# Ledger of designs, part 46: peptides against a protein of PDB entry 6B4J

Target 1, 315 residues: chain A of PDB entry 6B4J
Amino acid sequence: DITMQWYQQLQDASMQCVLTFEGLTNSKDSQAKKIKMDLQKAATIPVSQISTIAGSKLKEIFDKIHSLLSGKPVQSGGRSVSVTLNPQGLDFVQYKLAEKFVKQGEEEVASHHEAAFPIAVVASGIWELHPRVGDLILAHLHKKCPYSVPFYPTFKEGMALEDYQRMLGYQVKDSKVEQQDNFLKRMSGMIRLYAAIIQLRWPYGNRQEIHPHGLNHGWRWLAQILNMEPLSDVTATLLFDFLEVCGNALMKQYQVQFWKMLILIKEDYFPRIEAITSSGQMGSFIRLKQFLEKCLQHKDIPVPKGFLTSSFWRS

## One batch from the design tools (peptide; made by RFdiffusion4, then SolubleMPNN)

Design b1_p13_3_s3 (from b1_p13_3, 6 letters changed)
Fold by OpenDDE base, seed 5:
Structure b1_p13_3_s3 (fold): chain B 315 residues (1-315), chain A 13 residues (1-13)
Amino acid sequence: as target 1 above (315 residues)
Amino acid sequence: MEEVKEMLKEALE
């Protein structure tokens, strides 16, 4: 399975990255600890500052992140910080930055869907200039949201229930699994972020270059989802999230092929989703149904709410 | 629909 091989390769690379900077993270030296903390803040704070307010602020954030990754000193917490402060600094920063992007999908986008776009355009632009960050974004995303691959983890004999729940993407704390609504909310945020990344290009970059992880991966994601048995509540929820965010872009890119796929979803895949949908889960199913029916009726998919316009970049 | 299914399979290769 090519998809699973790709998944495993990314996870292995991510694990190897962690091992590479273990000296920095495990150091008891006071100076090393200070450097680690400074680098962590320098990598993560700019991402947390991403907002929908102004394009100029977004550019400042992008430039700061890019400068840090390029080995230039940046101001963070009132101090000058550089990845050159430690031989493992760059690897550490790339890992933490990627982790933070995914975390913003999990938290910020989950609560505010429109936040997907400014986060995604920065992530895409950084990915274009720093491919390793992109690979690490995928690794973090896949680990937290297997449905972004997509695959559905299976319970293996002898596996602890909690471990299986974690593999499915659930948070388990003190032997308590998170509620289904919170789980789906986090998964939705991550899928929406992913759907935004694959369609957005940083406007100040070289747009003549091929997108490092573009809409072709969105097409593949849909193909894989449709080739799998649906999962109760999850498939209907995430399929809607994905199509709401990147459906317009896919329509423009794939045109007739896209509409054929949408018809296939309605006529062939929907009955399979319905067959596994309980009465308590009808909300997600109905939402997807209404979305598809509206799109097919109007022969159009609306531009998603929060999509960045020219006016945003002039602000 | 069969054509679309084949197209989707090709996208996975």
Scores: peptide ipSAE 0.073, ipTM 0.815, DockQ to the pose 0.457
Fold by OpenDDE base, seed 2:
Structure b1_p13_3_s3 (fold): chain B 315 residues (1-315), chain A 13 residues (1-13)
Amino acid sequence: as target 1 above (315 residues)
Amino acid sequence: MEEVKEMLKEALE
């Protein structure tokens, strides 16, 4: 399976990255520990500062992240920080930065769907300039949300139930599995972030270049989802999330082909979702139903709420 | 429907 090979390659690359900076992370030296902490803060704090407030602030954040990744010193916590402070500094920062982007999907976007767009446009822009960060974003995303690949992890003989639950994306703490609503909320946030990344370009970059991970991957994601049996509650939830965020962009890109796919979803795939939907899961099902019906009736998918406008970039 | 299925298959190649 080509999709699974791609998944594994990204995971392997991520693991190799971790091994590369293991000296920095495992060092008992006080200076190394300080450098690690400074680099971690420098990589993650700017991402946490991303907001929907002003385009100018977003540009400043982008420039700071890009400067850090370019080996330039940046101010963090009142100190000058550079990836050159340690030979493993760049790898560490790239990994932590990518991890933080995914965490913002998992946490911020999960709670505030509109936050997907400013986070995604920064991530996309950084990915364009720093492809390794993009690969690491995918690796982190795929590990936390296998549905973003997409694939459904299977229980293997000898596997602990908790490990299987973690593979599915659940958090397990003190032998207690995460509640389904919280799980779906986190997965939704990550899918929404992904759907935003694949359609957005940093406006101050070279727009003539091809998107490093563009809408063609969105098309592939849909194709793969539709080629799999639906998963109870999960498929209805994430399919809605994906289409709400990037459906308009896919419509514009693929035109008639998109509508053919949407009809297939409604006529062929949706009944399969219905067949596995329990009475307690009708919320996600109904939401998807209403969305599909509205889109097909109007022959239009609305621009998602929170989409960045020209006015945002002038602020 | 068959045409769409082929389209989806192509997208996965």
Scores: peptide ipSAE 0.069, ipTM 0.813, DockQ to the pose 0.514
Fold by OpenDDE base, seed 3:
Order: sequence, then structure tokens, then C-alpha cells
Structure b1_p13_3_s3 (fold): chain B 315 residues (1-315), chain A 13 residues (1-13)
Amino acid sequence: as target 1 above (315 residues)
Amino acid sequence: MEEVKEMLKEALE
């Protein structure tokens, strides 16, 4: 399976990255610890500052992240910080930055869906200039949300139940598994972020170049999902999240093919989802159904709430 | 319907 090979390659690259900067992360030297902390803050704080308020602020954040990744000194916590402070600094920062983008998906976007767009446009722009960050974003995303690949992890003989739950994307703390609603909320946030990334380009870059991970991957994701048996509650939830965020963009890109796909979902795939949907899970199913029916009826998919407009970039 | 399924299959290749 090409998709699974791709998944494994990204995970291997991510693991190799961790091994590369292990010296920095495991060092007991006080100076190395200080550098690690400073680099971690420099990589993550700007991402946490991303907001829907003003385009000018978003540009400042982007420029700061890009400067850091380019080996330039940046101000963080009142100190000058550079990846050149340690030979493993760049690898560490790229990894932590990518991790933070995905974390904003599972936390900020999960709670505030509109936040997907400003986070995604920065991530996309950084990915364009720093491909390794993009690969690491995918690696982190796939690990936390296997449904973003997509694939459904399977239980293997001899596997601990908790490990299987973690593979499915659940958080397990003190032998307590995360509640289904919280799990789906986090997965939704990550899928929404991904759906935003694949359609957005940083407006101040060279937009004539091909998107490093564009809408063709969205089309592939849909194809893969529809080729899989639906998973109870998960498929209906994430399919809705994905289409709500990038459906308009996919409609514009694929036109007639897109509408044929929506009809396929409504007429062929819905019965399969319904067959595995319990009465307690009907909410997600109904939400997807209503969305698709509305889109098919109006022959339009609305621009998602929070989509960045020209007025945003002028602020 | 089959045409659409084939199209989706091609997207995975």
C-alpha cells in the first residue's frame, strides 16, 4: 500500500530527526539545557500567538519563524536566540515547530474552528520555504491522528489495550482512556487544520510555485476514506469537518468531479455509515447528512467561517 | 456511480 509506505517513511524520518538532536535533549550540561529551553520557546511561542485579529500581526509572526529557521537571531523571552547556538539546534527547532503546529490543531482549532485558517496559512508558508518542517508536520499529524493519513490502526496480537488506544489517537492517562467526545474534538481540530493547510498559500510568497502539499492530497484523502469501511462516529465526524473546511476549494478545483463525489457519498457511502451508527452517535451522522443535502440542493459549498479575506490582510 | 468509483481508484494510484 503506497499510502502506508508514505506514512511509514514520514514516521521514520521523524524518528531519525529525534535521534539527530538527542544530544541536545538529553544533555545534562546547564548551558545545553538553557539553549534547549530557549530554542523550544523561540519555536513554539510565535505559533501560540497566531490569532484571527490582524494580518499584520500574522506577518510579524511568520517573519519571526522564518528568521529563526534561516539561522538568524530572534528575540525570545527577552534574549537573542539562534539555531546556531547548537549544532543540533535547527533539527530540534524544526521538530518542535512542526509539533506545535499540530498541537494547535488538537487544542486551539478543536475549541475554535476559525483558528484553523491563520494557523494553516502560516504553516503552509513556512512549509513552502522549509520543506522539512512540512514533512515533520505530517509526521506529527499522522501519529496523533491516523485518520489524517487516512488509515484505521488495527489491534495486533500481544498488544496492550492502552497502546492500541494510543495508536487510535486516544489519550490514556493513569490507565484512563479519553472520553469519546474529547477524542473526536481533538481529531476534528487536526483534520480541520489539515484541510486548511492544503488549500492556503502564504500571500507574500511566490504563489506561482506548486503548493508543497496542495488540494490534490485532499482529493486523495477523500478517495482513501471512501475506499475504506467507515468507522463508527469517526468517519461521519471527520468527513464533515474536512468538507466544511475545504469543500469550497475542492469544488472550485475539481468542479463536476467534486459533485459526482458528493453524490457518491450521499447515495452509496451514507448507507454504510448509517449501518454502523448507533442512536447515541446520530448527531454526527445527521450533521454530515444535513450539510451534504444543503450543498447538493443549493449546488454550492459555502466559504468556511473564518476564511481569510483581503480585509484581513489589510489590517 | 461506477464511473465515480473508478475515478476515486485512479486518485489512489
Scores: peptide ipSAE 0.061, ipTM 0.814, DockQ to the pose 0.497
Fold by OpenDDE base, seed 1:
Structure b1_p13_3_s3 (fold): chain B 315 residues (1-315), chain A 13 residues (1-13)
Amino acid sequence: as target 1 above (315 residues)
Amino acid sequence: MEEVKEMLKEALE
């Protein structure tokens, strides 16, 4: 399977990246530890500062991240920090930055869906200028949320149950598996972030360039999902999340083809979801149903709440 | 429906 091969290549590249900066991360030297912490903070704090408040602030954050990745010194924690402080600094920062973007999907977007857009537009813009960061974003995203690939991990003979649960995206702490509602919340956040990334371009970049991971990947994602057997609760939840965030963009891009797909979802795929939905899981099912029916009735998919407008960029 | 299925197949190629 080409998709699985691509997934594995991303994971291998991510693992290789970790090995590359192992000297920095495993060093017992006090100076190396200090550099590591400074670089980690410089990479992650700006991402945590992303908000829906003002476009000007978002630009400042973007410029700071870009400067750091470009080998320029940046101010972090009252100190001048540069990736040149260590030979492995750039690889480390790229990895930690990518990890942080995905973590914001997992945490911030999971709790505040509108946060997907400012995070995604920064991620997209950085990806355009720093392709390796983009690949690492995908690697982190797909590992934490295999449904973003999409694929459904299978239990293999001899596998520990906890390892299988982790492969499915569950957090397991002290031999306790994460509750289903928390699991779905985190998966939703990551899918929403992904759906936002594939449709957004940094407005201050060179718009003549092709999006590094654009809506064509969203179209492929939908096609792959529809060719897979639905999973109980998961498919209904994530399909809704995806369509709510990027459905409008897909509609504009693919037009008649999009509507044909939406009809296929309602008429062919939705009954298959229903067949595996228990009474306790009707919430996600009903939400998807209502969304599809509303969109088909109105012949429109609304612009998602939190979508960045011209007024945002003027603030 | 067949047309849509073909479209989805093409999207996966």
Scores: peptide ipSAE 0.045, ipTM 0.786, DockQ to the pose 0.490

Design b1_p13_4_s1 (from b1_p13_4, 7 letters changed)
Fold by OpenDDE base, seed 4:
Structure b1_p13_4_s1 (fold): chain B 315 residues (1-315), chain A 13 residues (1-13)
Amino acid sequence: as target 1 above (315 residues)
Amino acid sequence: DILKELKEAMEKL
């Protein structure tokens, strides 16, 4: 399976990255520990500062991240920080930055769906300039949300139930599995972030270049989902999240082909979702139903709430 | 088969 091979390649690359900077992360030296903490803060704090407030502030954040990844010194916590402070500094920063972008999906976007767009446009722009960060974003995303690949992890003989739950994307702490609503909320946030990344380009970059992970991957994602058996609650939730965020962009890009896909979803795939939907899961089902019916009736997919306008970039 | 057409269309992208 080509999709599973791609998944595994990204996981292997991510694992190799961790091994590369293990010397920095496991060092007992006080200076190395200080450098590690400074680099971690320099990589993650700018991402946490991303907001919908002003385009100018977003540009400052982008420039800071790009400068750090380019080996330039940046100010962080009142100190000058550079990846050149340690030979493993760049690999560590790329990994932690990618991890933080995905974490903003599972936390910030999960709670505030509109936050997907400013985070995604920065992530997309950084990915364009730093492809390794993009691969690491995918690796982190796929590990936390297998449905972003998409695939369903299988229970293997001898596997502990908790390990299987973690493979499915659940958080398990102190032998307690995450509640289904919280799980779906985090998965939704990550899917929404992904759906935003694949459609957004950093406006101050070289727009002549092809998007490093563009809408063709959105089309692939939909095709893979439709070729899989629906999973109760999960499929209805994430399919809605995906279409709400990138459906308008897919409509504009693929036109007639997109509408054929949407009809297929409504007429063939949606009944299969309905067949596995329990009375307690009707919320996600109804939202997807209403969305599909409205879009087909109006022959339009609305621009998602929070989409960045020209006025945002002038602010 | 719309799925087949979509798959073929995706392979051409």
Scores: peptide ipSAE 0.022, ipTM 0.674, DockQ to the pose 0.672
Fold by OpenDDE base, seed 3:
Structure b1_p13_4_s1 (fold): chain B 315 residues (1-315), chain A 13 residues (1-13)
Amino acid sequence: as target 1 above (315 residues)
Amino acid sequence: DILKELKEAMEKL
């Protein structure tokens, strides 16, 4: 399975990255610890500062992240910080930056869906300039949300239940599994972020280049989802999230093919979702149904709320 | 089977 090979390759690359900067992370030296913390802050704080307020501020954040990844000194916590402070500094920063982008999907986008767009456009722009960060974003995303691949993890013989639950994307703390609503909320945030990344280009980059992970991956994602048996509640939820965020972009890109896909979802896939949907899970199903019916009726998918306009970039 | 053709077409993109 090509998809699973891709998944595994990204996970392996992520693991190798962790091993590469292990010297920095495991150092007992006080100076090394300080450098680690400074680099971690320099990588993550700018991402947390991403907001929907002004395009100019977003550009400043982007430039700061790019400068850091380019080996230039940046100001963080009142100090000058550079990846050159440690031989493993760049690998560490790339990993932590990618992790933070995914975490913003998991937390910020999960709570505020509109936040997907400013985070995604920065992530896309950084990915264009720093492909390794993009691969690490995917690795973190896939690990936390296997449905972003997509695949459904399977229970293996000898596996602990908690480990299986974690593989499914659930948080397990003190032998207590995360509530389904919280789980779906986090998964939704990550899928929405992903759906935003694949359609957005940093406006100040070289737009003549191909998107490093563009809408073709969105089309692939949909194809894979439709070729899989639906998972109760999860599939309906995430399919809606995905289509709400990138459906308009997919419609513009794939035109007639997109509408054929949408009809396929309505006529073939929906009955399969319905068959596995319990009465307590009808909310996600109904939401998806209503969305598809509206889109098919109007022959249009609305631009998602929070989509960045030209006026945003002039602010 | 139009549905099969659509699925196959989507996988090729």
Scores: peptide ipSAE 0.026, ipTM 0.679, DockQ to the pose 0.602
Fold by OpenDDE base, seed 1:
Structure b1_p13_4_s1 (fold): chain B 315 residues (1-315), chain A 13 residues (1-13)
Amino acid sequence: as target 1 above (315 residues)
Amino acid sequence: DILKELKEAMEKL
């Protein structure tokens, strides 16, 4: 399976990255520990500062992240920080930055769906300039949300139940599995972030370049989902999240083919979702149903709430 | 078959 090979390649690259900077992360030296913490803060704090408030502030954050990744010194916590402070500094920063983007999907976007867009446009712009960060974003995303690949992890003989639950994307703490609503909320945030990334370009970059991970990957994702058996609650939830965020962009890109896909979802895939939907899970199903019916009736997919406008970039 | 057409289209992407 080409999709699973791609997944595994990204995971292997991510694991190799971790091994590469192990010297920095496992060092007992006080200087190395200080450098590690400074680099971690320099990589992650700017991402946490991303907001929907002003385009000018977003540009400052982008420029700071790009400067750090380019080996330039940046101010963080009142200190000058550079990836050149340690031979493993760049690899570490790229990994932690990518991890933080995915974490913002998991936490911030999960709670505030509109936050997907400013986070995604920065991530996309950084990915364009630093492809390795993009690969690491995918690796982190895929590991936390296998549905972003998409694939459904299978239980293997001899596997611990908790490990299987973690593979499915659940958090397991103190032998307690995460509640389904919290799980779906986190998965939704990550899918929404991904759906935003694949459609957004940093407006101050070289627009002549091809998007490093564009809408063609969104089309691939949909096709793969439709070729899989639905999972109860999960498929209806994430399919809605994906289409709400990037459906308008997909409609504009694929036009008639997009509408054929929506009809296929309604006429062929929906009955399969319904067949596995319990009475307690009807909320997600109904939400998807209403969305698709509305879109097909109006022959339009609305621009998602929080989509960045020209006025945002002038602020 | 729309599904077949979509699959074929996806293989080209």
Scores: peptide ipSAE 0.022, ipTM 0.676, DockQ to the pose 0.694
Fold by OpenDDE base, seed 2:
Structure b1_p13_4_s1 (fold): chain B 315 residues (1-315), chain A 13 residues (1-13)
Amino acid sequence: as target 1 above (315 residues)
Amino acid sequence: DILKELKEAMEKL
């Protein structure tokens, strides 16, 4: 399976990255520990500062992240920090930065859907300039949300139930599995972030360049989802999330082909979702239903709420 | 079956 090969390649690259900076992370030396913490803060704090407030602030955050990745010193916590402070500094920062972007999907976007767009546009812009960060974003995303690949992890003989639950994307703490609503909320945030990344370009970059992970991957994602059996509650939730965020962009890009896909979803795939939907899961199902019906009736998919406008970039 | 053809076409994309 080509999709699974791609998944595994990204996971292998991520694991190799971790091994590369293991000396930095496992060092008992006080200076190395300090460098590690400084680099971690420098990589993650700017991402946490991303907001919907002003385009100018977003540009400053982008420039800071790009400067750090470019080997330039940046101010973090009142100290000058550079990836050159340690031979493994760049790999560590790239990994932690990518991890933080995905965490913002998992946490911030999960709670505030509109936050997907400012986070995604920074992530996209950084990915364009630093492809390794993009690969690591995918690796982190795929590991936390296998539905972003998409694939459904299978239970293997001898596997612990908790490990299987973790593979499915659930958090398990003290032998307690995460509640389904919290799980779906986190998955939604990550899918929404992904759907935003694949359609957004950093406005201050070279727009003549091809998007490093563009809408063609959105089309692929939909095709793969439609070729998979639906999962109870999960499929209805994530399909809605994906279409709400990037459906308008896909419509504009693929035109008639997009509408053929949407009809296929409504006529073939949606009944299959319905067949596996319990009475307690009707919320996600109804939401998807209403969305599909509205889009088909109006022959339009609305621009998602929170989409960055020209006025945002002038603020 | 138009739906089958569409699915097959999408699998090739």
Scores: peptide ipSAE 0.025, ipTM 0.670, DockQ to the pose 0.392

Design b1_p13_4_s2 (from b1_p13_4, 5 letters changed)
Fold by OpenDDE base, seed 5:
Parts: C-alpha cells; sequence; structure tokens
Structure b1_p13_4_s2 (fold): chain B 315 residues (1-315), chain A 13 residues (1-13)
C-alpha cells in the first residue's frame, strides 16, 4: 500500500528527527537546558498567539517564526533566542513548531472552528519556506489522527488494548480512555485544520509557486475515504468537517468533477453510512445529510465561516 | 474503483 508506505516514511523521518536532537533534550547541563527551554518557547508561543483579530498581528507572528527558522535572533521571554545557540537547535525548533501547529488543531480549532484559518495560513506559509516543517506537521497530524491519512488502525494479536486505543487516536491516561465526544472533537479540529492548510496560501509569499501540499491532496483524501468502509460516527463527522471547510475550494477547483463526486457521496456512500449509524449517532448523520442536500439543491457550497477576507489582511 | 476514477479526474485537471 503506497499510502501506508508514505505514512511510515513520515513517521520514520519524525523519529529520526527526535533522535537527532536528543542531545539537546536530554542534556543535564544548565546552559543547554536553558537553551532548550528558550528555543521551545520561541517556537511555540507565537503559534499560540495566532488569532482571528488582525492580519497585521498575524504577519508579525509569521515573520517571527520565519526569522527563528532562518537562524536570525528573535526576542522571546525578554531574551534574544537563536537556533544557532546549539547545533541541534534548528531540528528541535522545526519539530516543536510542527507539533504545536497540530496541537492547535487538536485544541484550539476543536473548540473554535473558525480558528482553523489563521492557524492554517501561517502553517501553509511556513511550510512553503521550510518544507521540513511541513513534513513534520504531516507526521504529527497523521499520528494523532490516522483518519487524516486516511487509514483505520487495526488491532494486532498480542497488542495491549490501550496501545490500540492510542493508535486509533484516543488519549489514554491512568488506564482511562477518552470519552467518544472528546475524541471526535479533537479529530474534528485536526481535520478542519488540515482542510484549511491545503487550500490556503500566505498572501505575502510567492504565489507563483505550487502549493507544497495543495487541494490535490484534499481530492485524494476524499477519494480514499470513499473507497473505504465507513466507520460508525467517525466518517459522518469528519466527512462533514472536511467538506464544510474545503468544499467551496474543491468546488471552485474541480467544478463538474467535484459535483459528480458529491452526487456519488449522496447516492452511494451516504446509504452505507446510514446502515452503520445507531440511533445515538444521528446528530452527525443528520448534519451531513442536511449539508449534502443543501449543497446539491443550491448547486453551491458556502464559503466557510472564519474564512480570511481582504478586510482581515488590511487590519 | 472510485479511487482510480477520482485520481484520473484529478490528473485531467
Amino acid sequence: as target 1 above (315 residues)
Amino acid sequence: DILEELKKAQEEL
């Protein structure tokens, strides 16, 4: 399976990255520990400051992240911080930055869907300039949300139940598995972030270049999902999330082919979802149904709530 | 195969 090989390559590269900077992370030297903490803060705090409020602030955040990744000193916590402070500094920062972007999908976007767009446009712009950060974003995203690949992890003989639950994307703490609603909320956030990344370009970059991970990957994702058996509640939830965020962009890009796919979803795939949907899962099912029916009736997919407008960039 | 059909459609764009 080519998809699984690609997934494994991403995971291997991510693991190798961790090994590369282990000297920095495991050091007991006081100066090295200070550098590590400063670099970690410099990488992650700007991402946490991303908001829907003003385009000018978003640009400042982007410039700060890009400067850090470019080996320039940045101000963080009242100190000058640079990846050049340690030979492993750049690898560490790239990894932590990528991890933080995915974490914002998992947490911030999960709670506030509109936050997907400002986070995604920064992530896309950074990815364009720093491809390794993009690969690490995918590695983190796909590990936490295998449905973003997509694939469905399977239980293997001799595997602990908790390990299987973690592979499925559940959090397991003190032998307690995460509640289904919280799990789906986190998965939704990550899918929405991904759907936003693949359609957005940083407006101050070189738009003549091809998107490093563009809408063609969204088309692939849909194709792969439709070629898989639906999962109870999961498929209806994430398919809706994906289409709500990037359906308008896919419609504009693929036009007639997009509508053929949407009809296929409604006529062939949706009944398969219905067949596995219990009475307690009708919420996600009905939401997807209403979305599909509305889009097909109007022959339009609305621009998603939170989509960044020209007025945002002028603020 | 839906996947193959959609991949072909993607390549034609």
Scores: peptide ipSAE 0.038, ipTM 0.752, DockQ to the pose 0.498
Fold by OpenDDE base, seed 1:
Structure b1_p13_4_s2 (fold): chain B 315 residues (1-315), chain A 13 residues (1-13)
Amino acid sequence: as target 1 above (315 residues)
Amino acid sequence: DILEELKKAQEEL
């Protein structure tokens, strides 16, 4: 399976990255520890500062991240920080930056869906300039949310239940598995972030280049989902999240083909979702139903709430 | 079959 090969390649690259900076992460030297912490803060704090407040602030954040990745010194925590402070500094920063973008999906976007867009446009712009960060974003995303690939992890003989739960994307702490609602909330956030990334481009970049991971991957994702058996509650939830965020962009890009797909979802795939939906899971099902019916009736998919407008970039 | 068309479109990407 080409999809699974791609998944594995990204995971392998991520693992190799971790091995590359192991010397920095495992060092007992006080200076190395300080450098590690400074680099980690420099990589992650700007991402946490991303907000819907002003386009000018978003540009400042982007420029800071790009400067850091370009080997330039940046101010962080009142200190000058550079990836050149350690030979493994760049690899470490790229990894931690990518990890933080995905973490903002599972935390910030999960709680505030509109936050997907400013985070995604920065991620997309950084990905355009730093492809390795993009690959690491995918690796982190795929590991935390296999449904973003998409695939459904299978239980293997001899596997511990907790390990299987983690493979499915559940958090397991102190032998307690995450509640289903919290799990779905985090998965939703990550899918929404992904759906935003594939449609957004940094407005101050070279727009002549092709999007490094564009809407064609959204089309692929939908096609793959439709070729899979639906998973109870998960499929209805994430399909809605995906379509709500990038459905308008897909409609504009694929036009008649998109509508054919949407009809197929409604007529063929939706009954399969219904068949596996319990009475306690009707919320996600009904939400997807209403969305599909509304879109088909109006022959339109609305622009998602939080979509960045020209007025945002002038602020 | 729309599904087949979608699959073909996926393979071409």
Scores: peptide ipSAE 0.038, ipTM 0.738, DockQ to the pose 0.845
Fold by OpenDDE base, seed 2:
Order: C-alpha cells, then structure tokens, then sequence
Structure b1_p13_4_s2 (fold): chain B 315 residues (1-315), chain A 13 residues (1-13)
C-alpha cells in the first residue's frame, strides 16, 4: 500500500532525526543542557506566540523562525541563540519546531478553531523554505492522528489494549484512557490545522512555486477516506472538520469534480456513516448532514471562520 | 473503485 509506505517512510525519517540529536538530548554536560534548553525555547516559543491579532506580528514570528533555521542568531529569553551552538542543533530545532506546530493543532486549534489559519500559514511558509520541517510535521501529525494519513490502526495479537489505544491516538495516563469527547477534540484540531496548511501560502514567499504539500493532498485524503469503511463518530467528525476548513478551497480548485465528490459523499457514503452511528453520536452526524445539505443547496461552501483576509496582512 | 476514479479526475485537472 503506497499510503502505508509513505506513512512508514515519514516515521522512519522522524526516528532517524531523533537518533541524530540523541547526543544533545542525553548529554549530562551543563553547557550542552543549557544549549538544548535555549534551542528548544527558541524553536517553540515563537510558535506559541502566533495569534490572529496582526499580520505584522505574524511576519516577525515567521522571520525569527526562518532565521533560526537558517543558522542565524536569534534573541530568545534575553540570550542570543543559534543552531550552530551544537553540531546537532539544527536537527533538534527542526524536530522540536515540527512537533510544536502539531501540538498547536492538538491544543490551541482544538480549543479555538480559528487559530488554525495563522498557525498554518506560518507552517506552510516554513515548509516551503525548509522541506525537512514539513516532513517532520507530517510525521508528528500522522503519529498523533492516524486519521490524517488516513488509516485505522489495527489491533494485533498479543498487543496490550493501552498500546492499541495509543496507536489510535488516545492519551492513556495511569491506565485510564481519555474520554471520547476529548479525543475527538484533539483529533479535530489536528485535522483542521492540516486542512489549513494544504491551502495556505505564505504571502511574502515565492508564490509562483507549487505548494510543497498542497490541495492535491486534500483531494487524496478525501478519496482515501471514501474508500475506507467509516469509523463510528470519528469519520463524521473529522470529515466535517476537514470540509469546513478546506472545502471552499477544494471547490475553487476542483470545481465540477469537487461537487461530484460532495454528491458521492451525501448519497453513497453518508448512509454508511448513518448505519454505524448510535443515538449518542447523532451530534456529529447531524452536523455533517446539515453542512452537506446546505452546501449542495446553495452550490457553495463558505469561507471558513478565521480565514486570513487582506486586512489581516495590512495590520 | 472510488479512489481510482478520483485519482483520474485529479490528473485531468
């Protein structure tokens, strides 16, 4: 399976990256520990500062991240920090940066859906300039949210239930699995972030080039989902999240073909979702239903709430 | 196969 091969290749690359900087992460030397912490802060704090407030501030954050990845010194925590402070510094920063983008999907976007867009446009712009960061974003995303690939992890003989739950993307702490609502909230955030990344371009980059991971991956994702059996509650939730965020962009890109797909979802795939939906899961089902019906009726998908406007970039 | 049909459609764009 080509999709599973791609998944595995990204996971292998991520693991190799971790092995590359293990000397930095495992060092007991006080100076190395200081450098590690400085690099970690320099990589992650700018991402946490991303907001919907002003385009000018977002540009400053982008420039700081790009400068760091380019081997230039940046100010972090009142100190000058550079990836050149350690031979493993660049690999470490790329990994931690990618991890932080996915964490913002899992946490910030999960709680505030509109936050997907400013985070995604920075991630997309950084990915364009630093492809390895993009691959690591996918690796982190796929590991935390296998539905972003998409695939459904299978239980294997001899596997512990907790390990299977973790493979499905659940958090398991003290032998307690997270509640389904919290799980779906986190998965939703990550899918929304992904749906935003594949459609957004950094406006100050070279827009003549092809998006490093563009809308064609959105089309692929939908095709793969439709070729899979629906999963109870999960499919209805994430399909809605995906279409709400990138449906307008897909409509503009694929036009008549997009509408054919949407009709296929409504007429062929939706009954399969209904068949596996329990009475307690009707919320996600009804939300998807109403969205599809409204879009088909109006022959339009609205621009998602929080989409970055020209006025944002002038602020 | 829905996947193959959608892939072909994508290639035509």
Amino acid sequence: as target 1 above (315 residues)
Amino acid sequence: DILEELKKAQEEL
Scores: peptide ipSAE 0.036, ipTM 0.747, DockQ to the pose 0.413
Fold by OpenDDE base, seed 4:
Structure b1_p13_4_s2 (fold): chain B 315 residues (1-315), chain A 13 residues (1-13)
Amino acid sequence: as target 1 above (315 residues)
Amino acid sequence: DILEELKKAQEEL
């Protein structure tokens, strides 16, 4: 399976990245520990600031992240920090930055859906300039949310239940599995972030270049989902999340082909979702139903709430 | 190959 090979390649690359900076992470030297903490803060703090700022401040954050990844010194915590402080500094920062973007999906976007757009546009812009960060974003995203690939992890003989639950994307702490609602909320946030990334371009970059992971991957994702059996509650939830965030962009890009796909979803795939939906899961199902019916009736998908406008970039 | 998958997906629509 080509999709699974791609998944595995990204996971292997992520694992190799971790191995490359193991010396930095495992060092007992006080100076190395200090450098590690400074680099970690320099990589992650700017990302955490994205959701609360205007377009001008967003540009400042982007420039800071790009400067850090480019080997330039940046101010963090009142200190000058550079990836050149350690031979493994760049690999470590790229990994932690990518991890933080995905974490903003599962936390910030999960709680505030509109936060997907400013986070995604920065992630997209950084990905364009630093492809390795993009690959690591995918690796982190795929590991936390296999539905972003998409695939459904299978239970293997001899596997512990907790390990299977983790593979499915559940958090398991102290032998307690995450509640379903919290799980779906996190998955929703990550899918929404992904759906935003694939459609957004950093406005101050070279727009003539092809998006490093553009709407064609959104089309692929939908196609792959439609070729899979629906999963109870998960498919209805994430399909809605995806279409709400990037449906308008897909409509504009693929036009008639998009509408054919949407009809296929409504007429052929939606009944399959209905067949596996229990009475306790009707919320996600009804939400998807109403969305599809409204979009087909109006022959339009609304621009998602929080979508970045020209006025945002002038602020 | 993502491109092959996309092509297949488009043909199925």
Scores: peptide ipSAE 0.036, ipTM 0.722, DockQ to the pose 0.249

